Peptides against a protein of PDB entry 6J07. Designs and how they scored, part 118

Target 1, 107 residues: chain A of PDB entry 6J07
Amino acid sequence: GQRGWFCGSVSQDLRQFWVAEGGTISDPRAADFLFSCDASHPDTLRIYQSLDYIEDNATVFHAYYLSAVANAKIKNSVALGHFILPPACLQKEIRRKIGSFIWEQDQ

## One batch from the design tools (peptide; made by RFdiffusion4, then SolubleMPNN)

Design b2_p30_5_s3 (from b2_p30_5, 14 letters changed)
Fold by OpenDDE base, seed 1:
Structure b2_p30_5_s3 (fold): chain B 107 residues (1-107), chain A 30 residues (1-30)
Amino acid sequence: as target 1 above (107 residues)
Amino acid sequence: RRTVKPDPSKLDKDQQIVMKMIKEYREKLK
């Protein structure tokens, strides 16, 4: 099955949805997916500072992806690629280039 | 290990910008 790690910033509801959809919850070292709702949360910061992340072996996604999936009229219509959560220090510049992130628009 | 990564070929222009900036960020940390 698919293993997911969740930052403390992610609600229990989203975690429960993940499990309900067949996922399991694991530590970040064993996870296939890394979910967070806050790039500045200590849990997420540790990911960004990790060797795995620096070496491009880890990607953090915003957990709002799961909410979008849960509410999608058509399954598999939600693109994971739109939910890449960049380090906090990059976000202002990114917003200047592409506008607000999808999770900021819908919430 | 390696976590799931989005397919670069499927990313639109905006997300390509995101990935580029993250890449540059990682390089600075090495």
Scores: peptide ipSAE 0.772, ipTM 0.960, DockQ to the pose 0.624
Fold by OpenDDE base, seed 4:
Structure b2_p30_5_s3 (fold): chain B 107 residues (1-107), chain A 30 residues (1-30)
Amino acid sequence: as target 1 above (107 residues)
Amino acid sequence: RRTVKPDPSKLDKDQQIVMKMIKEYREKLK
């Protein structure tokens, strides 16, 4: 199965979509996917500070990925790799290099 | 356990930059 953890910053609509697509919701220790909409949220900060994350056993994705999937016309056309959510302390420098993140372009 | 990671073969140049900076971040915390 597909187990997902969701930061408190993620809307109920996106959580419901995940479940509707066959996913289940779990704590981060059991999750296959980690979703967040805010790298500065305390829930997400705890992930970045965890040993699992430091040892590259965890990746955080922006939950906007699920919205993109929901709106996609072609199956598997949305690239998960474009939704990697880096720690807040890195984001300003990353934006200087690659521009705004995909989840910020609709703002 | 490990969570799902993006397919490295599908990462473009921009996302490779993201991954590099995350890697550097992790190394600083070790």
Scores: peptide ipSAE 0.772, ipTM 0.960, DockQ to the pose 0.639
Fold by OpenDDE base, seed 2:
Structure b2_p30_5_s3 (fold): chain B 107 residues (1-107), chain A 30 residues (1-30)
Amino acid sequence: as target 1 above (107 residues)
Amino acid sequence: RRTVKPDPSKLDKDQQIVMKMIKEYREKLK
């Protein structure tokens, strides 16, 4: 079982899916995965400002990853790397370079 | 403490850009 932290921006459905798949929910300090649906949410902002994040010991993923996994027809076909959620202040420039994020165009 | 990180070897060009910008962001916060 993997430990996940969830920003308040993440729906209860996605949290329940995580648990149903064998995951547990923990505080961010104990979590293996950090999930958020809003880089500007206070919960997520605290992560970005944390020492762990600054020192590259934390990565925030968009929780839409879980939705993609739930709907995938092929096991392991969803790449976690496509769901890295960057700080809000970076997103506009990132979009100029790579286009819209997957959670913006596929949901 | 360390959370799960994406495998750098599996990141495509676009996600490498994302990671680069995040790295630069972190450096500015130090």
Scores: peptide ipSAE 0.772, ipTM 0.961, DockQ to the pose 0.620
Fold by OpenDDE base, seed 5:
Structure b2_p30_5_s3 (fold): chain B 107 residues (1-107), chain A 30 residues (1-30)
Amino acid sequence: as target 1 above (107 residues)
Amino acid sequence: RRTVKPDPSKLDKDQQIVMKMIKEYREKLK
């Protein structure tokens, strides 16, 4: 199965969609996917500060990925790689290089 | 334990920049 952890910044609607699609909700240590809508939220900050994240055993994705999947007409057409949510302290420099993130463009 | 990572074949130039900066960030924290 697919186990997901959700930051408190993620809406209940997106969580419900995850479950409706066959996913389960777990704590971050057991999760296959880590979803957040706010890199500065305390829940997400704890992930970035964790040993798992520092050792590249954890990746945080923006939960807007789930919204994109819900609206996609073709299965597997949404690229997960476009929804990597970097630590807040990196985002300004990243935007200077690549522009606004996809979740900032569509919301 | 490892969470799901994005498919490398789906990473364009922009996302490669993102991954590079995250990698550098992690190295600085070690």
Scores: peptide ipSAE 0.772, ipTM 0.960, DockQ to the pose 0.651

Design b2_p30_5_s4 (from b2_p30_5, 11 letters changed)
Fold by OpenDDE base, seed 4:
Structure b2_p30_5_s4 (fold): chain B 107 residues (1-107), chain A 30 residues (1-30)
Amino acid sequence: as target 1 above (107 residues)
Amino acid sequence: RKTVKPDESKLNEEEKIILEMIKEYRKKLK
């Protein structure tokens, strides 16, 4: 499917791009994709606290993925997996291991 | 229901570390 949920931290421009590309917007319970720009946003925190997430039935992706897709010249050249957004409580340790996230880097 | 999961075959080693840490996070919550 192509139903997406968007945290309040995601810009309207990215939401509009999603719809323009054929996606629909839904609540997180019905969504196929979960997008956020801030793991610490209350909307996203609720996702991480949900049973669906704990049971590995949900994955949150950084909405910067959509920006990367919009700017890509080759379709399907942007891998969704590059934009996995981990819970806020893990990010400091993750940065110690891998450095800055892709959405924090210059392109 | 399940949301879309990343294609792990396309992940680099750093991204696999992210997934592993998320996995451990979930274990602690169970």
Scores: peptide ipSAE 0.776, ipTM 0.963, DockQ to the pose 0.638
Fold by OpenDDE base, seed 5:
Structure b2_p30_5_s4 (fold): chain B 107 residues (1-107), chain A 30 residues (1-30)
Amino acid sequence: as target 1 above (107 residues)
Amino acid sequence: RKTVKPDESKLNEEEKIILEMIKEYRKKLK
């Protein structure tokens, strides 16, 4: 399905784009997609602290994915996996290994 | 319930590192 949950850190424009593309907005428990722009936002932290996340039943993606989709010339050319948003406590070590995230470069 | 997961066949080596670190993180929380 196309049910998405959005952290409070995600702009209204991106939410509206999601709906315009045929998506619906739901609570985290019912959502197929979890979008956030801030791993440290209380809304997102609650996801990372949830049993669903710990049991690998949930993945958080950076909402910049939607911007990339909006700007894409070819349908389905944007890989969702490029926008995995890891917990805040891991990000420093990740940047040390692989550099800055896509949303930090282009957004 | 499971949310959509990334297609690992489309991930580069750096993104696979991210997933591995998340997996290790989850293990520590259990």
Scores: peptide ipSAE 0.775, ipTM 0.963, DockQ to the pose 0.650
Fold by OpenDDE base, seed 1:
Structure b2_p30_5_s4 (fold): chain B 107 residues (1-107), chain A 30 residues (1-30)
Amino acid sequence: as target 1 above (107 residues)
Amino acid sequence: RKTVKPDESKLNEEEKIILEMIKEYRKKLK
């Protein structure tokens, strides 16, 4: 199965969609997927500070990915890699380089 | 453990920049 962890910043609707699609919800240590809507949320900050993240054993994705999947006309057409959520301290510099994130454009 | 990683072959140039910056960030934390 697909085990997902969700930051407190993620809406219940997106969590419910995850479960409806066959996913389960777990703590960060057991999760296959890490979802967040706010890199500055304490829950997400703890991920970025973790040994797993520092050692490149963890990747945080923006939960807007799930919304994109839910609204997609073609199943499996949404790439998870488009929704990599970088640490908050990097975001200003990233925006200067490449512009706004996908989840910001549609909000 | 390892969480799911993005398929880098499907990333555009901008997204590769994101990954590179994260990589450098991790180095600074070590």
Scores: peptide ipSAE 0.777, ipTM 0.963, DockQ to the pose 0.628
Fold by OpenDDE base, seed 2:
Formats: C-alpha cells, structure tokens, sequence
Structure b2_p30_5_s4 (fold): chain B 107 residues (1-107), chain A 30 residues (1-30)
C-alpha cells in the first residue's frame, strides 16, 4: 500500500477516502505522500523547515488532489503534479505568475 | 527518505514555474 501523512488541516473525510482506496496513514518520516490543505498550518510549516524538504527529498501536495480523484470518472485521470503545495511565503509571487491555484478555483 | 515527486515531464509551464521557485527557496535555506 501507499503511505500518506496528513496535516491537521486535512479533513477526516479525505483521510478516510485515502484509507478506503487502500492507503495507510503514517508519520511524515515514513510517508510516501505528504498532504496538506494549508501551507501556513504549523504541521506543514514543520515539513518545509525539515532537512528532508530542504534537501529536495520531500514534496507537499494539496489534499484537494484526493477530492479530485474521488470525483473523477476515469482512473488515473488526475495528475498529482497539479497539486504541488508551495511554502506560504512563495504563494503570492506564484499567483502573480500563474494565477490562482487549482484548489482555490474549484472549491 | 524520499517522498513521491511529480513527474516533471508531465508538468505544464505553470507547474514548472512552481517547482523552480521552490528550488530557489531551498537554496536560500541552505
């Protein structure tokens, strides 16, 4: 199975969906996937400040990815790469370049 | 450890910008 860590900002419903789809929930050190709904949440901030993240061994994804998967009619039609969650301090500049994030548009 | 990373070959131009900015951010923290 796939191991996922979830920031406290992620709803229990999305966590349950992850498990229902065959995933397991683990601490961030053991996780294959890191999910968050808030880059400014203390849990997520700790990830961005970690050695793993700084050394490019970790990527945080917005948990809205799971919502998109749940609503998709075609398996594997949702690309994880659309849901990269950057540190909060970068988001304003990113929005100036690319516009609103996908999770801001669809929710 | 290494978590799952996005397939960069499948990213659009906007997503590549995101990754580039993250990379620059990491450099500043080192």
Amino acid sequence: as target 1 above (107 residues)
Amino acid sequence: RKTVKPDESKLNEEEKIILEMIKEYRKKLK
Scores: peptide ipSAE 0.776, ipTM 0.963, DockQ to the pose 0.639

Design b2_p30_6_s1 (from b2_p30_6, 12 letters changed)
Fold by OpenDDE base, seed 1:
Structure b2_p30_6_s1 (fold): chain B 107 residues (1-107), chain A 30 residues (1-30)
Amino acid sequence: as target 1 above (107 residues)
Amino acid sequence: DELLEEARKLGSKSLTSLTLLPELRPLFTR
Protein backbone atom coordinates (compact mmCIF):
# COMPACT_ATOMS: atom_id res chain seq x y z
CA GLY B 1 0.00 0.00 0.00
CA GLN B 2 1.11 3.51 -0.86
CA ARG B 3 0.95 6.17 1.82
CA GLY B 4 -0.87 9.42 1.19
CA TRP B 5 -1.26 12.59 3.20
CA PHE B 6 -4.38 14.69 2.80
CA CYS B 7 -4.86 18.35 3.49
CA GLY B 8 -7.99 19.24 5.42
CA SER B 9 -9.29 20.71 2.18
CA VAL B 10 -9.71 17.24 0.68
CA SER B 11 -13.10 15.56 0.98
CA GLN B 12 -13.59 12.30 2.78
CA ASP B 13 -14.87 10.78 -0.45
CA LEU B 14 -11.53 11.25 -2.16
CA ARG B 15 -9.71 9.87 0.86
CA GLN B 16 -11.95 6.83 0.75
CA PHE B 17 -11.25 6.38 -2.94
CA TRP B 18 -7.53 6.43 -2.21
CA VAL B 19 -7.97 3.69 0.36
CA ALA B 20 -10.28 1.72 -1.92
CA GLU B 21 -7.57 1.74 -4.57
CA GLY B 22 -5.10 0.26 -2.11
CA GLY B 23 -3.61 3.34 -0.50
CA THR B 24 -3.15 4.19 3.15
CA ILE B 25 -3.27 7.50 4.96
CA SER B 26 -0.30 8.87 6.88
CA ASP B 27 1.26 12.05 8.18
CA PRO B 28 3.07 14.19 5.62
CA ARG B 29 6.54 13.11 6.71
CA ALA B 30 5.82 9.45 6.06
CA ALA B 31 3.62 9.96 3.00
CA ASP B 32 4.62 8.98 -0.51
CA PHE B 33 1.98 11.27 -1.97
CA LEU B 34 0.72 14.64 -0.74
CA PHE B 35 -2.81 15.70 -1.72
CA SER B 36 -4.51 19.06 -1.35
CA CYS B 37 -7.37 21.01 -2.87
CA ASP B 38 -6.22 24.41 -1.65
CA ALA B 39 -2.74 25.88 -1.92
CA SER B 40 -3.71 28.50 0.65
CA HIS B 41 -4.97 26.04 3.25
CA PRO B 42 -2.88 26.13 6.43
CA ASP B 43 -2.13 22.42 6.13
CA THR B 44 -0.75 22.87 2.63
CA LEU B 45 1.14 26.01 3.56
CA ARG B 46 2.92 24.05 6.26
CA ILE B 47 4.08 21.63 3.56
CA TYR B 48 5.36 24.47 1.40
CA GLN B 49 7.23 25.85 4.40
CA SER B 50 8.84 22.53 5.28
CA LEU B 51 12.50 21.86 4.62
CA ASP B 52 11.60 18.87 2.47
CA TYR B 53 9.61 21.08 0.15
CA ILE B 54 12.04 23.98 0.19
CA GLU B 55 14.80 21.57 -0.73
CA ASP B 56 12.71 20.30 -3.67
CA ASN B 57 12.21 16.88 -2.14
CA ALA B 58 8.43 17.03 -1.81
CA THR B 59 5.56 17.55 -4.25
CA VAL B 60 1.96 18.45 -3.56
CA PHE B 61 -0.72 17.24 -5.95
CA HIS B 62 -4.26 18.47 -6.34
CA ALA B 63 -6.66 15.85 -5.03
CA TYR B 64 -8.88 16.39 -8.08
CA TYR B 65 -6.56 13.87 -9.69
CA LEU B 66 -8.29 11.19 -7.65
CA SER B 67 -11.68 12.41 -8.75
CA ALA B 68 -10.58 12.38 -12.37
CA VAL B 69 -9.23 8.85 -12.02
CA ALA B 70 -12.39 7.69 -10.30
CA ASN B 71 -14.53 8.95 -13.16
CA ALA B 72 -12.28 8.00 -16.04
CA LYS B 73 -13.19 5.09 -18.27
CA ILE B 74 -9.48 4.46 -18.70
CA LYS B 75 -7.79 5.11 -15.39
CA ASN B 76 -4.29 5.70 -16.74
CA SER B 77 -5.59 8.26 -19.19
CA VAL B 78 -5.38 10.86 -16.43
CA ALA B 79 -1.98 12.53 -16.40
CA LEU B 80 -0.74 12.97 -12.84
CA GLY B 81 1.72 15.62 -13.94
CA HIS B 82 -1.14 17.97 -14.73
CA PHE B 83 -2.17 17.95 -11.08
CA ILE B 84 0.91 19.36 -9.41
CA LEU B 85 -0.27 22.00 -6.96
CA PRO B 86 2.44 24.62 -6.53
CA PRO B 87 2.47 27.51 -4.09
CA ALA B 88 0.24 30.38 -5.08
CA CYS B 89 3.23 32.55 -5.93
CA LEU B 90 4.11 30.24 -8.83
CA GLN B 91 0.66 29.61 -10.23
CA LYS B 92 0.45 32.74 -12.34
CA GLU B 93 3.56 31.88 -14.28
CA ILE B 94 2.47 28.29 -14.68
CA ARG B 95 -0.86 29.38 -16.11
CA ARG B 96 0.99 31.64 -18.51
CA LYS B 97 3.32 28.97 -19.82
CA ILE B 98 1.21 25.83 -19.55
CA GLY B 99 -2.36 27.03 -19.28
CA SER B 100 -5.15 26.85 -16.75
CA PHE B 101 -4.99 24.04 -14.24
CA ILE B 102 -7.15 21.01 -14.97
CA TRP B 103 -9.08 21.37 -11.73
CA GLU B 104 -9.99 24.94 -12.66
CA GLN B 105 -11.37 24.10 -16.09
CA ASP B 106 -14.42 22.21 -14.90
CA GLN B 107 -15.23 24.66 -12.14
CA ASP A 1 -2.44 -1.04 -7.73
CA GLU A 2 -0.22 0.02 -10.59
CA LEU A 3 -1.82 3.44 -10.79
CA LEU A 4 -0.99 4.18 -7.18
CA GLU A 5 2.52 2.92 -7.65
CA GLU A 6 3.08 5.29 -10.53
CA ALA A 7 1.58 8.07 -8.47
CA ARG A 8 3.93 7.26 -5.63
CA LYS A 9 6.92 7.36 -7.94
CA LEU A 10 6.01 10.77 -9.25
CA GLY A 11 5.22 12.01 -5.79
CA SER A 12 8.60 10.98 -4.54
CA LYS A 13 10.45 12.81 -7.29
CA SER A 14 12.24 16.01 -6.54
CA LEU A 15 10.89 19.20 -8.00
CA THR A 16 13.81 19.39 -10.39
CA SER A 17 13.12 15.91 -11.68
CA LEU A 18 9.66 17.07 -12.68
CA THR A 19 11.31 18.89 -15.57
CA LEU A 20 11.30 15.52 -17.26
CA LEU A 21 7.52 15.70 -17.57
CA PRO A 22 6.61 17.05 -21.01
CA GLU A 23 3.71 18.99 -19.53
CA LEU A 24 6.04 20.98 -17.30
CA ARG A 25 8.92 21.43 -19.71
CA PRO A 26 7.78 24.85 -20.95
CA LEU A 27 7.86 26.17 -17.39
CA PHE A 28 11.51 25.31 -16.94
CA THR A 29 12.64 26.21 -20.43
CA ARG A 30 13.77 29.81 -20.54
Scores: peptide ipSAE 0.028, ipTM 0.564, DockQ to the pose 0.124
Fold by OpenDDE base, seed 2:
Structure b2_p30_6_s1 (fold): chain B 107 residues (1-107), chain A 30 residues (1-30)
Amino acid sequence: as target 1 above (107 residues)
Amino acid sequence: DELLEEARKLGSKSLTSLTLLPELRPLFTR
C-alpha cells in the first residue's frame, strides 16, 4: 500500500514529498498511512474517535517523519515507529516512561 | 522508495501489532 491520509495540520510541502516519493493521497478509510502534525486537530480527533482506531485497526503517525526522512543523509535511518502520534490522553504517560517525542525535540 | 518501504513496515500495522514495541507495549496492550 502507498495511500496516505493527511490531517489539515500537515503542510503541503510534506504532502508533496509523499507524492514525489510515489505515494498517493486518499481519505482516511482508504489510506494505508495516516499522517498528522497535531493530535488535537479536528481531523485527527475524528480519526481517534473512529471505530477503526478504537478497534486498533489504524495508527496515526506524526508527519514530521516525512521531514526527517527528507532531511536525513541516510533515509532508512529514520524509523516510523518513533513517530506514532497517540491521542493526547496517552501522550503524557508516554513522555513519562519513554521521553519527549522526536517532533517535540527537533521542531 | 525507502520512505514508502519504511512506512509500509510499520504504518500498515494495526495498533495491536505495535504492541510488539517494548517501549509502548504497556500502554497499548489490552
Scores: peptide ipSAE 0.026, ipTM 0.574, DockQ to the pose 0.107
Fold by OpenDDE base, seed 4:
Structure b2_p30_6_s1 (fold): chain B 107 residues (1-107), chain A 30 residues (1-30)
Amino acid sequence: as target 1 above (107 residues)
Amino acid sequence: DELLEEARKLGSKSLTSLTLLPELRPLFTR
């Protein structure tokens, strides 16, 4: 599918880019892809608290992925997997073991 | 369309996409 949900923290420009690339926008339950720019935003927190997420049936990605794709010389060189946005409670541990997230490096 | 193709491969409906990142696997794999 190509249905995406966007947290209120995501700019309209990125939403429009998604649509321009052939995607559609839907509610979280219907969406195939969940995008957010803020793990602490109420919209995103509701995702983390949902049964779908708790049962490992959903992931949230940082919407900066869309910016990276838009700006990439080679469009297929950007891996969505590197833009996983985990809950804030896990981010400290990830930074400690792996380092800063990509969106933190570029912005 | 590379954007949608990448999204399709690593969709948000599966946390198994984390397995593609060995560095993160120990944190999310049970």
Scores: peptide ipSAE 0.029, ipTM 0.574, DockQ to the pose 0.143
Fold by OpenDDE base, seed 5:
Structure b2_p30_6_s1 (fold): chain B 107 residues (1-107), chain A 30 residues (1-30)
Amino acid sequence: as target 1 above (107 residues)
Amino acid sequence: DELLEEARKLGSKSLTSLTLLPELRPLFTR
């Protein structure tokens, strides 16, 4: 299975879905996926401040991706790239150019 | 735009290096 790290902001339900799909939970350095529901959460902020992230070797994704995948009705329309969760300081500009994030629209 | 390009690169680096779970593999697109 794939290794994922989860911010404390992510619900137990989404963590369980990850495990049910064959994933494992690991520390950020070992994880293939980093999931968060809150760019301002201390756990996520530590990721943004880490060398891995600063050196572009890590990406944080909004955990709502997993919820979208779990929804069979829209499963085939889900694209991970749409769930990149950037630091809060970048979000305003991204919204201005691309639009509101999916998790802001569909929750 | 440089900001958006950096965001894209972050995502691309993650996606191109991953071995995906079969259930999710088709969904990991840009």
Scores: peptide ipSAE 0.029, ipTM 0.543, DockQ to the pose 0.056

Design b2_p30_6_s3 (from b2_p30_6, 13 letters changed)
Fold by OpenDDE base, seed 2:
Structure b2_p30_6_s3 (fold): chain B 107 residues (1-107), chain A 30 residues (1-30)
Amino acid sequence: as target 1 above (107 residues)
Amino acid sequence: DELLEEAKKLGSKKLTSFKLLPELLPLFTK
């Protein structure tokens, strides 16, 4: 798909990059990708609280992925899987197991 | 274009592949 939803925490620059790359902006229900820069933002929290997310039918990605792609010499060297943005309640456990998130390291 | 195609390979709104770090799978899969 080509439709992306963006939390209000995501900068307009990153949104514009998405569109420049051929994407469109949509509501979360229609979106093929969900981007956020803040797991505690009300927009993102509403995603986490949605039935689709609870039933593992949705994944939120940190929008820094787009920045990483934009800045990468080789775009496909950036793994989207490293940019999954989990709810805050899970982040401490994840950090304990695998360390800090990429967006925390690079920002 | 290229960005979107690469993103589709690695994941989407609905997580249908295991391009995650193995350590994260138990936290996001039922």
Scores: peptide ipSAE 0.024, ipTM 0.521, DockQ to the pose 0.126
Fold by OpenDDE base, seed 5:
Structure b2_p30_6_s3 (fold): chain B 107 residues (1-107), chain A 30 residues (1-30)
Amino acid sequence: as target 1 above (107 residues)
Amino acid sequence: DELLEEAKKLGSKKLTSFKLLPELLPLFTK
């Protein structure tokens, strides 16, 4: 997809990178990708509370994915699945199972 | 446009494929 929604927590640099690569910015209903840097941000919370999300028709990804792709020598080596940003209430359990999220690690 | 092409391969707004670690599947699937 080419349409992305961005939480207010996402920097303008990452938004501009998305656009520079040919993407467009849209509302969450029309978006092909939902990006956020903060699961507790009001914008993201509204996504989690939406019917699309409750009905499992949407996922939120951490915008750090865009930075990772930009810096990768082989872009398809960056797995989008590692950047799923779940609601805060699930993050503790996820960390228990697989460890810290990739965006919480230095690189 | 390479970024967007790779993004198309890796996923989308709707999670329709199992691109998660097995340990996480129970949290994202019914």
Scores: peptide ipSAE 0.024, ipTM 0.511, DockQ to the pose 0.116
Fold by OpenDDE base, seed 4:
Structure b2_p30_6_s3 (fold): chain B 107 residues (1-107), chain A 30 residues (1-30)
Amino acid sequence: as target 1 above (107 residues)
Amino acid sequence: DELLEEAKKLGSKKLTSFKLLPELLPLFTK
């Protein structure tokens, strides 16, 4: 799939990068990828509250992934799996297990 | 298009079809 949804927390620049790379922008239901920069943003919270997400049929990724890809010489050197953006209530435990998120380390 | 192809190889909207890090599985597969 090539359809992406973007939380309002994601900059227009990153959205444009997605489109420039051949992607389209859609609503969350039609999207193949969901991007956000803020787990606490109302847009993202609505995703977490959706049946698709609750039933594990949806994943939210931190849009910093797109920035990392844009800055990498080799695009596939950036692992999307490291950019899963979980609900805020789970982040503490995740940090305990795997350390700080990549988007937190780089800033 | 290169970005999108790489993204598809690594993951997708559906968590069940995504290659999740082993450390995160217990948090999403309850």
Scores: peptide ipSAE 0.025, ipTM 0.520, DockQ to the pose 0.119
Fold by OpenDDE base, seed 3:
Structure b2_p30_6_s3 (fold): chain B 107 residues (1-107), chain A 30 residues (1-30)
Amino acid sequence: as target 1 above (107 residues)
Amino acid sequence: DELLEEAKKLGSKKLTSFKLLPELLPLFTK
């Protein structure tokens, strides 16, 4: 799949990068990937409240992944798994266990 | 479309098909 949904919190530049890399932009239901930069944004909250997400059929990724890929010499050196964006209520516990999220670090 | 291929390789929309770090698995699975 090449379809991505973008929260309103994601910059137009990152959206354009996705398209430039061959992706298309779609609604969340049709999307293969869901990108956001803000777990508290209303758009993202709607995802977390959706049946797809509640039933673990959807994952939200931080759009900083796209920026990291764009800036990397080797694109596959950036692991998508490091960019899961969980609901805000879970982030404190995650930080406690594994440290700050990669998008919160100066790389 | 290297970006998209790498994304597919590492994960997708569904959490069950996503490669999670071992440290994160307990947080996302019950």
Scores: peptide ipSAE 0.025, ipTM 0.518, DockQ to the pose 0.114

Design b2_p30_6_s4 (from b2_p30_6, 13 letters changed)
Fold by OpenDDE base, seed 4:
Structure b2_p30_6_s4 (fold): chain B 107 residues (1-107), chain A 30 residues (1-30)
Amino acid sequence: as target 1 above (107 residues)
Amino acid sequence: DKLLEEAKKLGSKPLTSFTLLPELRPLFTK
């Protein structure tokens, strides 16, 4: 599918980019892709607290992925898997194991 | 159609071995 949900933390520009690329915007339950720029944002927290997420039936991605795609010189050079946005409580451990998140490295 | 092509390769639901980086799997799998 091509339905996306966006946390309130995501800029309108990134949402528009998604639509311009052929995506549609929907509620979280109907969405195929969930984007956020802030794991602590209330919208994102609601996702993390949902049964779908707890049961591993949902994934939240950092919306910086969209920026990376937009700026990429080589098509398909940006891997969505590197932009998984886990709950804040897990991020410290993740950084310990694999280093800073890609969206943190670029800034 | 850059992002949609890549997105369709991985997907976002559910969390799978294809979506998660190997390094992150221990944190999300039980």
Scores: peptide ipSAE 0.057, ipTM 0.617, DockQ to the pose 0.130; fails the geometry check
Fold by OpenDDE base, seed 3:
Structure b2_p30_6_s4 (fold): chain B 107 residues (1-107), chain A 30 residues (1-30)
Amino acid sequence: as target 1 above (107 residues)
Amino acid sequence: DKLLEEAKKLGSKPLTSFTLLPELRPLFTK
């Protein structure tokens, strides 16, 4: 699918880019992709607390992925898998094992 | 569109060990 949900933390510019690239915007239950720029935002926290997420049927991605694609010389050179946005409680351990997130490196 | 094609490579549902990067897999598997 091409349906995306956006946390309130995501700029209108990134939302517009998603639509310009052929995506649509929907509520989180209908969405194929969930985007956020803030794991602590109330919208994102509600996702983490949802049954879909708890049961591993949903993944939140950092919306910086869209910015990276928009600015990439080759759009398919950016891997979505590098932009998984886990709850804040897991981020410290991930940084310890893998290093800083990509969106943190570019910001 | 390239953006949507790349997004479809992984998707958001469901989260499985197969969709995770190998180095991240141990953090999300139980």
Scores: peptide ipSAE 0.057, ipTM 0.612, DockQ to the pose 0.139
Fold by OpenDDE base, seed 5:
Structure b2_p30_6_s4 (fold): chain B 107 residues (1-107), chain A 30 residues (1-30)
Amino acid sequence: as target 1 above (107 residues)
Amino acid sequence: DKLLEEAKKLGSKPLTSFTLLPELRPLFTK
């Protein structure tokens, strides 16, 4: 539960925060959590194209979650579920139903 | 429902195992 994979789009600062909290960094196959800041990044696209993802055994989260946790006055007020990063082709539909993504609101 | 498809991914084994970082675990269940 402490293994995370990071897309090349994720800053070193966020990776360091993950490690500082006790997490480790691994390849996607061994990772419990997959973080990305760009659904169109080649690294992330490979995840979306993998059998694990297609079979609903993997979830990609926007790494901004880690930033939100790090900066939250009340840490448990940040819900990981709000940071699901879907493929670009699905984002418009999701925005239509639930609104803009959290990481887009703080840009 | 495309949104439902993504929501189901939250129920993946890594999340349902609850073997997360102790400090972050409550954040993942909310």
Scores: peptide ipSAE 0.023, ipTM 0.531, DockQ to the pose 0.064
Fold by OpenDDE base, seed 1:
Structure b2_p30_6_s4 (fold): chain B 107 residues (1-107), chain A 30 residues (1-30)
Amino acid sequence: as target 1 above (107 residues)
Amino acid sequence: DKLLEEAKKLGSKPLTSFTLLPELRPLFTK
C-alpha cells in the first residue's frame, strides 16, 4: 500500500512530498508506513504503546528518509531500512553498536 | 516511483528480520 501516517513532528513539506510521490495520508491504524521525526513526541509514543507495535506488527520510520530521497540524485540509493526509528530506550544501545543514526549525522 | 517502490519492498508491518538491518535484529527480537 501507499498509505502513510505522520507524527505531528513531521513537517508539512515532507508530507506533501509523500503525496507528490503517489502516497496518501491516513490514521496510524490504516497506514502502511508510519513516519516520525521524534521518538519522544506524544504521537509517536502512542504508537510505541499500542498493541500493534508491542506485538511487532508496526514499524516507525524517521521522516528524514523522505528528505533524503527528495534530495538524492539516485532515488533508490536511500534505503528505508536505515531509517527505522526505535523507542528512545533502545537508541543508546543501537548507537553503541552501529553508530549515530543517519538523520543525526547531518544535523 | 522509487520512493514508494523501496517502501513497498521493505514494508512497515510487521517487524520482521527482513525489514531490519542485520545488526539491529537482536535488539528488536523478542
Scores: peptide ipSAE 0.047, ipTM 0.609, DockQ to the pose 0.136; fails the geometry check

